# Ledger of designs, part 116: peptides against a protein of PDB entry 2FGR

Target 1, 331 residues: chain A of PDB entry 2FGR
Amino acid sequence: SSVTLFGIVDTNVAYVNKDAAGDSRYGLGTSGASTSRLGLRGTEDLGGGLKAGFWLEGEIFGDDGNASGFNFKRRSTVSLSGNFGEVRLGRDLVPTSQKLTSYDLFSATGIGPFMGFRNWAAGQGADDNGIRANNLISYYTPNFGGFNAGFGYAFDEKQTIGTADSVGRYIGGYVAYDNGPLSASLGLAQQKTAVGGLATDRDEITLGASYNFGVAKLSGLLQQTKFKRDIGGDIKTNSYMLGASAPVGGVGEVKLQYALYDQKAIDSKAHQITLGYVHNLSKRTALYGNLAFLKNKDASTLGLQAKGVYAGGVQAGESQTGVQVGIRHAF

## One batch from the design tools (peptide; made by RFdiffusion4, then SolubleMPNN)

Design b2_p16_1_s2 (from b2_p16_1, 10 letters changed)
Fold by OpenDDE base, seed 3:
Structure b2_p16_1_s2 (fold): chain B 331 residues (1-331), chain A 16 residues (1-16)
Amino acid sequence: as target 1 above (331 residues)
Amino acid sequence: SAMAELLALFNRLVNE
């Protein structure tokens, strides 16, 4: 049996030129290149190719020292793995987000990530961004000549909000092909939630692909999210991403990513462009910088996620520029 | 839609 303590402390100086009032915000932020975390994990060999595992992981907020406390809401799983793949029990990334966020060159973190995995409809469920779930059972296949899949189900446990039942139920999965430089995946998910106290289905379809040319990597995402409401019509968002990354001088990586969020319910688009650089000082320590531009059109109010400084929206039709410069340390 | 059909299939698989 093994037990490993691990973590990341990622802290930055961040700036955004506009908040909801049109004012600039700046300060010390967290999780600009990787989500800061503390975790425990371990495995036990049970013989015959069977292994037990556990994983406990919580977010760290280096700017305030976890003033709101610490928990294992990032992951709290027990698992069995072997030639059949892996079964996990407990709160985790849902299979769809776990696979499809892998195409985000900014690793779903900081001001540069693909923001498609979002609560687009003021859903009242705790995980209406489609990223994680409570009460989750997940299964991941082995890789069969490149082909792999993952499936998950989360129990609602009769959670209610207003007149909505089954809140927090998740069902979803992906199929993928991962072979050499190529990765491609299709993910589908549904979550039960509430909007305005009324039952709502959050449907999600995501296609991702990447190719590593050695000198550069290209990555793309196509996503549709739909909050199906009984009253008021569907809230649909089509999200698109295209990114490129390249190694620099053997110690650095440059990233450029564009995303478009076509918010159909408000007939409004948002455009995001992010330039990022990571400089590895060692295997465990890096400096990084991110520069992001978010252009909202019409009624769009999206904001960059400068965690610890400002992660709220902006005024409708306003543009926001964000900068993060920080240190990431892994242990 | 293909998504609706797949979601229906998943719902069926879980509810059976």
Scores: peptide ipSAE 0.008, ipTM 0.454, DockQ to the pose 0.014
Fold by OpenDDE base, seed 1:
Structure b2_p16_1_s2 (fold): chain B 331 residues (1-331), chain A 16 residues (1-16)
Amino acid sequence: as target 1 above (331 residues)
Amino acid sequence: SAMAELLALFNRLVNE
């Protein structure tokens, strides 16, 4: 049996040139290159190729010392694993997000990530971004000649919002091919939620792929998110991402990523472009910088996610520039 | 849609 304490402290100075009032925001932010976290994990060999596992992980906010408290909302699982794969019980990344966010070159955090995994419709469920779920059972297959899959179901436990029942029910999974330099995946998910107190299904389809050329990596995502309301029209967003990364001088990595968010319900697009650099001072410590541009068109109000400084929207049709410069330390 | 059918099938498999 083993128990490992692990974590990341990632803190930055961040700036955005516009908030919802058109004013600049700046200060100390968190999680610019990796989400800051504290965790405990361990395994027990049960013999016969069977292992038990646990994983407890919470987010760290280095700017305020976790003034709002600490919890294990990132992951709180017990598992069994073996030649059959892995079964997990507890709150975690849903299988679709766990696999498909792996194609995001900005690690699903800071001002540069793919923002497709979002609550696009003012959904009233706690996890309407499609990233995690409570009451989750997950299964992950082994890799069979490159082919692998993951499946998940989350119980709603008769949670209601307004007239909506079954809120928080998740069903989803992915199929993937991971072989050498190539990765490709297709994910499908549905989550039951509420919008305006009315039952709504959040349907998601995501295609991801990456190829590592050694000298550079290319990565891409295609996603459709649809909030299907019982009353009212569908709220649909098509999101696209293309990114490239390359090692620099054996100690650095440069990243460039573009994303387009086509928000069909408001007939409005947003364009995001981000340049990032990571400089490894050691195996555990890095300096980083991110520069992001977000251009909203028409009625689009998207904002860059400068966590700890400003993560809100901007005025309709406004553009936003963001900068993060920080330190990441892993232990 | 193919997505709805796949989700329905998966939901059936999990709830049976």
Scores: peptide ipSAE 0.007, ipTM 0.445, DockQ to the pose 0.014
Fold by OpenDDE base, seed 5:
Structure b2_p16_1_s2 (fold): chain B 331 residues (1-331), chain A 16 residues (1-16)
Amino acid sequence: as target 1 above (331 residues)
Amino acid sequence: SAMAELLALFNRLVNE
């Protein structure tokens, strides 16, 4: 058997010009280019093309030394893999988020990422952002001429919130085509949750595509999230993303990404534009900078996710500017 | 819209 220790420490100086009070926030933040993490993983060859695996991964908060503790909430899986693909047991990225977040040029972290994978409805479930699930069984196919898929089911274990039962149940999957420069995927998911103590279904559909032209990469996402409430009507958000990245001088990468969040329940839009630059000092160490602008319209109160500094909302209709400058180190 | 059709298909697949 092999065991590999791995991680990323990503810490930045971050600034946002507005919080919920209209005041600026600044300080040390975490995870501006990649989520800071510590992990253990390993594999065992069982013979006949069968392998066992484990993966334990937790988030690191370099600004406070994990003052709130450490856990393996990023991933805690055991797996079997072979010619049939991979089966995983344990908390992980749900198949839909695992595949569809791969089209986010900001790697679902920092102030620049696609924020569509969100709890849009004040859902009371622990994972109502649609990113991960407890009690998850997942299956990933091999790649067959570009075609691949992933499926997952998470047990609710009779979790209740208010009058809602089956909280935390997930069912979902994706189909994809990954061949050379092209990637395209369709993801579908449903989670059971509660809003205001009442049963709610979180339905999600996501389309993603990217094409690598060599000189640049284009990437896009189309998503609808819908919190279907038995009482009070649906909370629907349509999220759109378009991004481009290009290598710069063999050691750098520039990224530009736009996202639109059409929040139907409040008839309000938010526009996000982010410019990012990564400078690789080595294979393992990079400097980076992100500049993000978030424009809320009408009743929208979205905030940039300057983790460790400020990740809350702003006043309705207010715009927020964010900056992160940091170091990413992988080991 | 294509998304509405896909969502309708999804709703059918999940609710059947």
Scores: peptide ipSAE 0.012, ipTM 0.492, DockQ to the pose 0.012
Fold by OpenDDE base, seed 4:
Structure b2_p16_1_s2 (fold): chain B 331 residues (1-331), chain A 16 residues (1-16)
Amino acid sequence: as target 1 above (331 residues)
Amino acid sequence: SAMAELLALFNRLVNE
């Protein structure tokens, strides 16, 4: 049996030039290169190739010392693993997000990440961004000659919001091919939620791919998210991402990522472009900088996620520029 | 839609 304490403290100085009032925001933010976290994990060999595992992980907010408290909402799982793969019980990344966010060169955090995994429709469920679920059972296959898959089901436990009676139910999975420099995945998910107190299905399809050329890596995502309401039209967003990363000077990494969010329900697009740099001072400590530009068109109000400083929207059709400069330390 | 069919197939595969 083993128990490992692990974590990341990632804190930055952040700036955005516009908030919802058109004013600038600046201050100390968190999780600009990696989500700050504290966790415990362990494994027990049960013999015969079977292992038990646990994983407890919560987010750290270094700017305020976790003033809102600490929890294990990032992951709280018990697992069995072996030649059959891994079964997990408990709150975790849903299989679709776990796999498909791996193509995001900004690690699904800070001002640069792919923002497609979002609550696009004012869904009233706790996890309507499609990232995590409560009451989750997940299964992950081994890798068979590159082929792998993951599946998950989350129980709604008869959670109701308004007339919606299955809020929080998730069903989803992915198939993938991971071999050498190539990764490609297709993910499908449905989550039951409520919008305006009415039952709504959050349907998601995501295609991801990456190729590592050694000198550079290319990565891409194609996603459709559709909130299918019982009453009213579908709220559909098509999200596209293309990114490149390259090592710099043996200790650095430069990243450039573009994303387009075509918000069909409001006939409005948002364009995001982010330049990032990470400088490794050691295996555990890095300096980083992110520069992001978000251009909203028409009725789009998307904001960059400068966690700890400003993560709200902007005025319709407004552009936002964001900067983060920070330290990441892993232990 | 192809997505709806694929989701339906997935739901079927998981519920069967």
Scores: peptide ipSAE 0.008, ipTM 0.444, DockQ to the pose 0.013

Design b2_p16_1_s3 (from b2_p16_1, 11 letters changed)
Fold by OpenDDE base, seed 1:
Structure b2_p16_1_s3 (fold): chain B 331 residues (1-331), chain A 16 residues (1-16)
Amino acid sequence: as target 1 above (331 residues)
Amino acid sequence: SEAERLRALFEKLVNE
């Protein structure tokens, strides 16, 4: 058996030029290049090609030293793996987010990531962004000549909000082809939640693809999220992303990513473009900078996610500029 | 200047 302690401390100086009041915000933020984390993981060989595993991981907030506490909400799984693949029990990334966020060149964190995995409808469930789930059972296949898949089910355990009685139920999965420079995936998920105390289904369809040309990588996402409400009509968002990355001088990486969020319920679009640079000082330590622009049109109020500084919205139709400069250290 | 250039490119992209 083995046990590994691991983590990342990622802290930055961040600035956004506009908050909900139209004022600038600046200070020390977290998780600009990678989510800061502390974790424990290990495996046990059970013989015959079977292994047991565990994974416990929580987020670190370096700006305040985890003043609100520490938990294992990032992942808290026990697993069995072998030639059949892997079965996981416990809170984790749902299979759809685990696979489809891999196409985000900004690692689903900071001011530059694809923001499609979001609670678009003021859903009252804690995980209505479609990223993680409690009470989750997941299965991941091996890779068969490039083809692979993942499936998950989360129990609602009769959780209620208002008149909704199945809150937190998740069912979803993906199919993928991963071979050499090519990756492509289709993900489907449904989560039961509540909006305004009424039962609502969060449906999600995501397509992702990437190709590594060696000198550069291209990546893309197409997503539809739909909160199906019995009363008030559906809240639908179509999200699109296209990104490119390239190595620089053997020690750096430059990234450029564009995203469009077409928010159908309010007939409003938001456009996001982010330039990022990572400079590796060592295998474990990097400096980074992100520059992001977000333009909201019409009734859109999206804000850049400068965690630890400002992650709220802006006034309808307002634009926001964000900057992060930081240090990432892995152990 | 580089940030302004990027912003200008962004504004062109989103106004099309």
Scores: peptide ipSAE 0.008, ipTM 0.399, DockQ to the pose 0.013
Fold by OpenDDE base, seed 2:
Structure b2_p16_1_s3 (fold): chain B 331 residues (1-331), chain A 16 residues (1-16)
Amino acid sequence: as target 1 above (331 residues)
Amino acid sequence: SEAERLRALFEKLVNE
């Protein structure tokens, strides 16, 4: 068996011009280009094309040295893989987020990412953003001429919040086509949660596609998230993303991404536009800069996620500008 | 390196 230690330390100086009080925030933040992490993984060849695997990964907060502690909440899986694909047991990205976040040019982190994978309804479940699940069984197919799929089920284990008794149950999956420059996927998921102590279903549908032209890559997402509540009506958000990236001078990458979040329950939209640049100093070390602008309309209060500095909302209808400049190192 | 030390520690833990 082999065991690999791996990680990323990504730390930045970040600024946002508005918090919930309308004041600026600035300081040292984390995870601007990639989520900082520490992990262990390994595989064992069992013969006959069968392999066992493990993966343990936790988030690192370089600004405070993990003052809140360290855990393996990013991933804690054991797996079997072979010609049939891969089965995983344990906390992980749910199949839908694992596949569909791959179309986000900002790697689902920092101030520039697609924020559609969110708890839109003040859901009381720990993973109501639809990104990860506890007690997860997942299966991933091999790639068959481009076609691939993933499926997952998470047990609720009778977790109760208020009158909701199935909190954390997840069922979902995706189908995809990945061949050469083209990627396209459809994801469907349902998660049981609670809102206001009442049972609520979080339904999600996501379409993603990208095409790499060599000189540039285009990527897009279309998502609907619906928190189905027995009382108070559904909380629905339609989210859209379009992004482009291009290599610069063989050592850099420029990214531009736009997202729209149509929050139907409050009849309010938010617009996000982000410009990013990554400069590779080596295969493992990069400098980066992100500039993001978030425009809230009407009752929208969304904020940019400057992790370690400020990740809260803003006043209704306010705009927020964010900057991150940092170093990413992989080992 | 600290990474090498950590790797060695984990290798010991897994081999016990």
Scores: peptide ipSAE 0.006, ipTM 0.365, DockQ to the pose 0.292
Fold by OpenDDE base, seed 4:
Structure b2_p16_1_s3 (fold): chain B 331 residues (1-331), chain A 16 residues (1-16)
Amino acid sequence: as target 1 above (331 residues)
Amino acid sequence: SEAERLRALFEKLVNE
């Protein structure tokens, strides 16, 4: 058996030109290129191709030294794996987010990522962004000639909010084809939550694809998120993303990503465009810069996620510019 | 839309 300690410390100087009051924010932020983390993982060979595993991972906040504490909320799983694939027990990325966020060229963090995996409806559940779940059982197939899938179920454990009695229940999965330069996936999920104390279903459908041309990679996402409410009508968002990345000079990577968030319930759109650059100083250490523009239309109030500096919204119809410059170190 | 159709199919599957 082996135990591996691993992590990433990613800290940046960040700036956004507008907060909810229209004022600029700046300071030291975290997780601009990759989510900062500390983890332990290990495997035990049980013979016959069967392995046991564990994975414990928590987020690191380098700006304040985890003043709010440390936990393993990123992942806390025990697993069995073999020729049948992998079964995981414990908090983790839900299968849909695990697969479909892989098409995000900004690694689902910082000011540049696809923001479709979001709580669009003021859902009262802890994981209403559709990214992770407590009490999760997940199964991942092997790759069969490119075809693979993942499925998950999270127990609600009769959690209640208001009159909602199944908060936190998740069911979902994806099917995918991963072969050489091509990746394509379809994900479906439903999560039980509450909005305004009333039972609400968060339904999600996501299509992702990428192709690596060697000289550049293209990636795309199409997503619909629908918070189905018995009262007040559905809150639907259609999110679209198209991104490109290319290696630069053998030591760098440039990324450009556009996203559109069509927020149907408020008949408002937001446009996000992000330019990123990563410069590898080594295999483990990189410098990076991100420049993001977010244009809200009409009633849209979306904000860029400059974690540690400002991750809130802006005034309706306002545009926001964000910058992050930082260091990422992996160990 | 095709997305709505797929969602409806999924909802049916989950509710069965």
Scores: peptide ipSAE 0.015, ipTM 0.448, DockQ to the pose 0.013
Fold by OpenDDE base, seed 5:
Structure b2_p16_1_s3 (fold): chain B 331 residues (1-331), chain A 16 residues (1-16)
Amino acid sequence: as target 1 above (331 residues)
Amino acid sequence: SEAERLRALFEKLVNE
């Protein structure tokens, strides 16, 4: 058996020019290039090609030393793997987010990520962003000729909010083709939640693709999220992303990503453009900078996610500029 | 849209 301690500490100086009051915010933030984490993982060879595994991972907040505590809410799984693939039991990324967030060139973190995996409807469930689930069983196929898939089911355990039952139930999966420079995936998911104490289905469909040209990588996402409410109509968001990355000078990487969030329920769009640069000082340590611009139209109030500094919204129709400059260290 | 068609198929699978 093996046990590995691993982690990332990513801390930055961050600035946003507007909060909900129209004032600037600045300070020390976390997770600008990669989510800061502490984890334990290991495997046991059971013979015959069968392996047992465990994975425990929690988020680290370097700015406050985890003042609100530490947990393993990022992942807490036990698994069996072999020629058949992998079965996981426990809280984890749901299969759809695990695969489809991989097309986000900003690694689903900081001020630059694709923000489509979001609670768009004031959902009252704990994981209404569609990223993770409690009580999750997941299965991942091997890669065979480029084709692979993942499926998941999370038990609701009769959780209720208001009159809503089955809160936290997840069912979803993806199919993918991963071969050399090409990756393409389709994900479908439904999660049971509540909005205003009423039963709501969070339906999600996501298409992702990327191609690595060697000199540059292109990546894209198309997503529709729909909170289907029994009363009040659906809350639908169509999210689009296109990004490019390129190595620079053998030690750096530049990233540019654009996203559009078409918020149908409020007939309002938000545009996000982010420029990022990572400078590798070593295999484990990097400096980085992100510059993001978020333009809200009409009733849109989206804010950049400068975690640890300001991650709230802005006034309707206001634009926000964000900067992060930081250090990422992996161990 | 194609997305709506795929969603509808998924909804059928989940609601059965």
Scores: peptide ipSAE 0.020, ipTM 0.496, DockQ to the pose 0.013; fails the geometry check

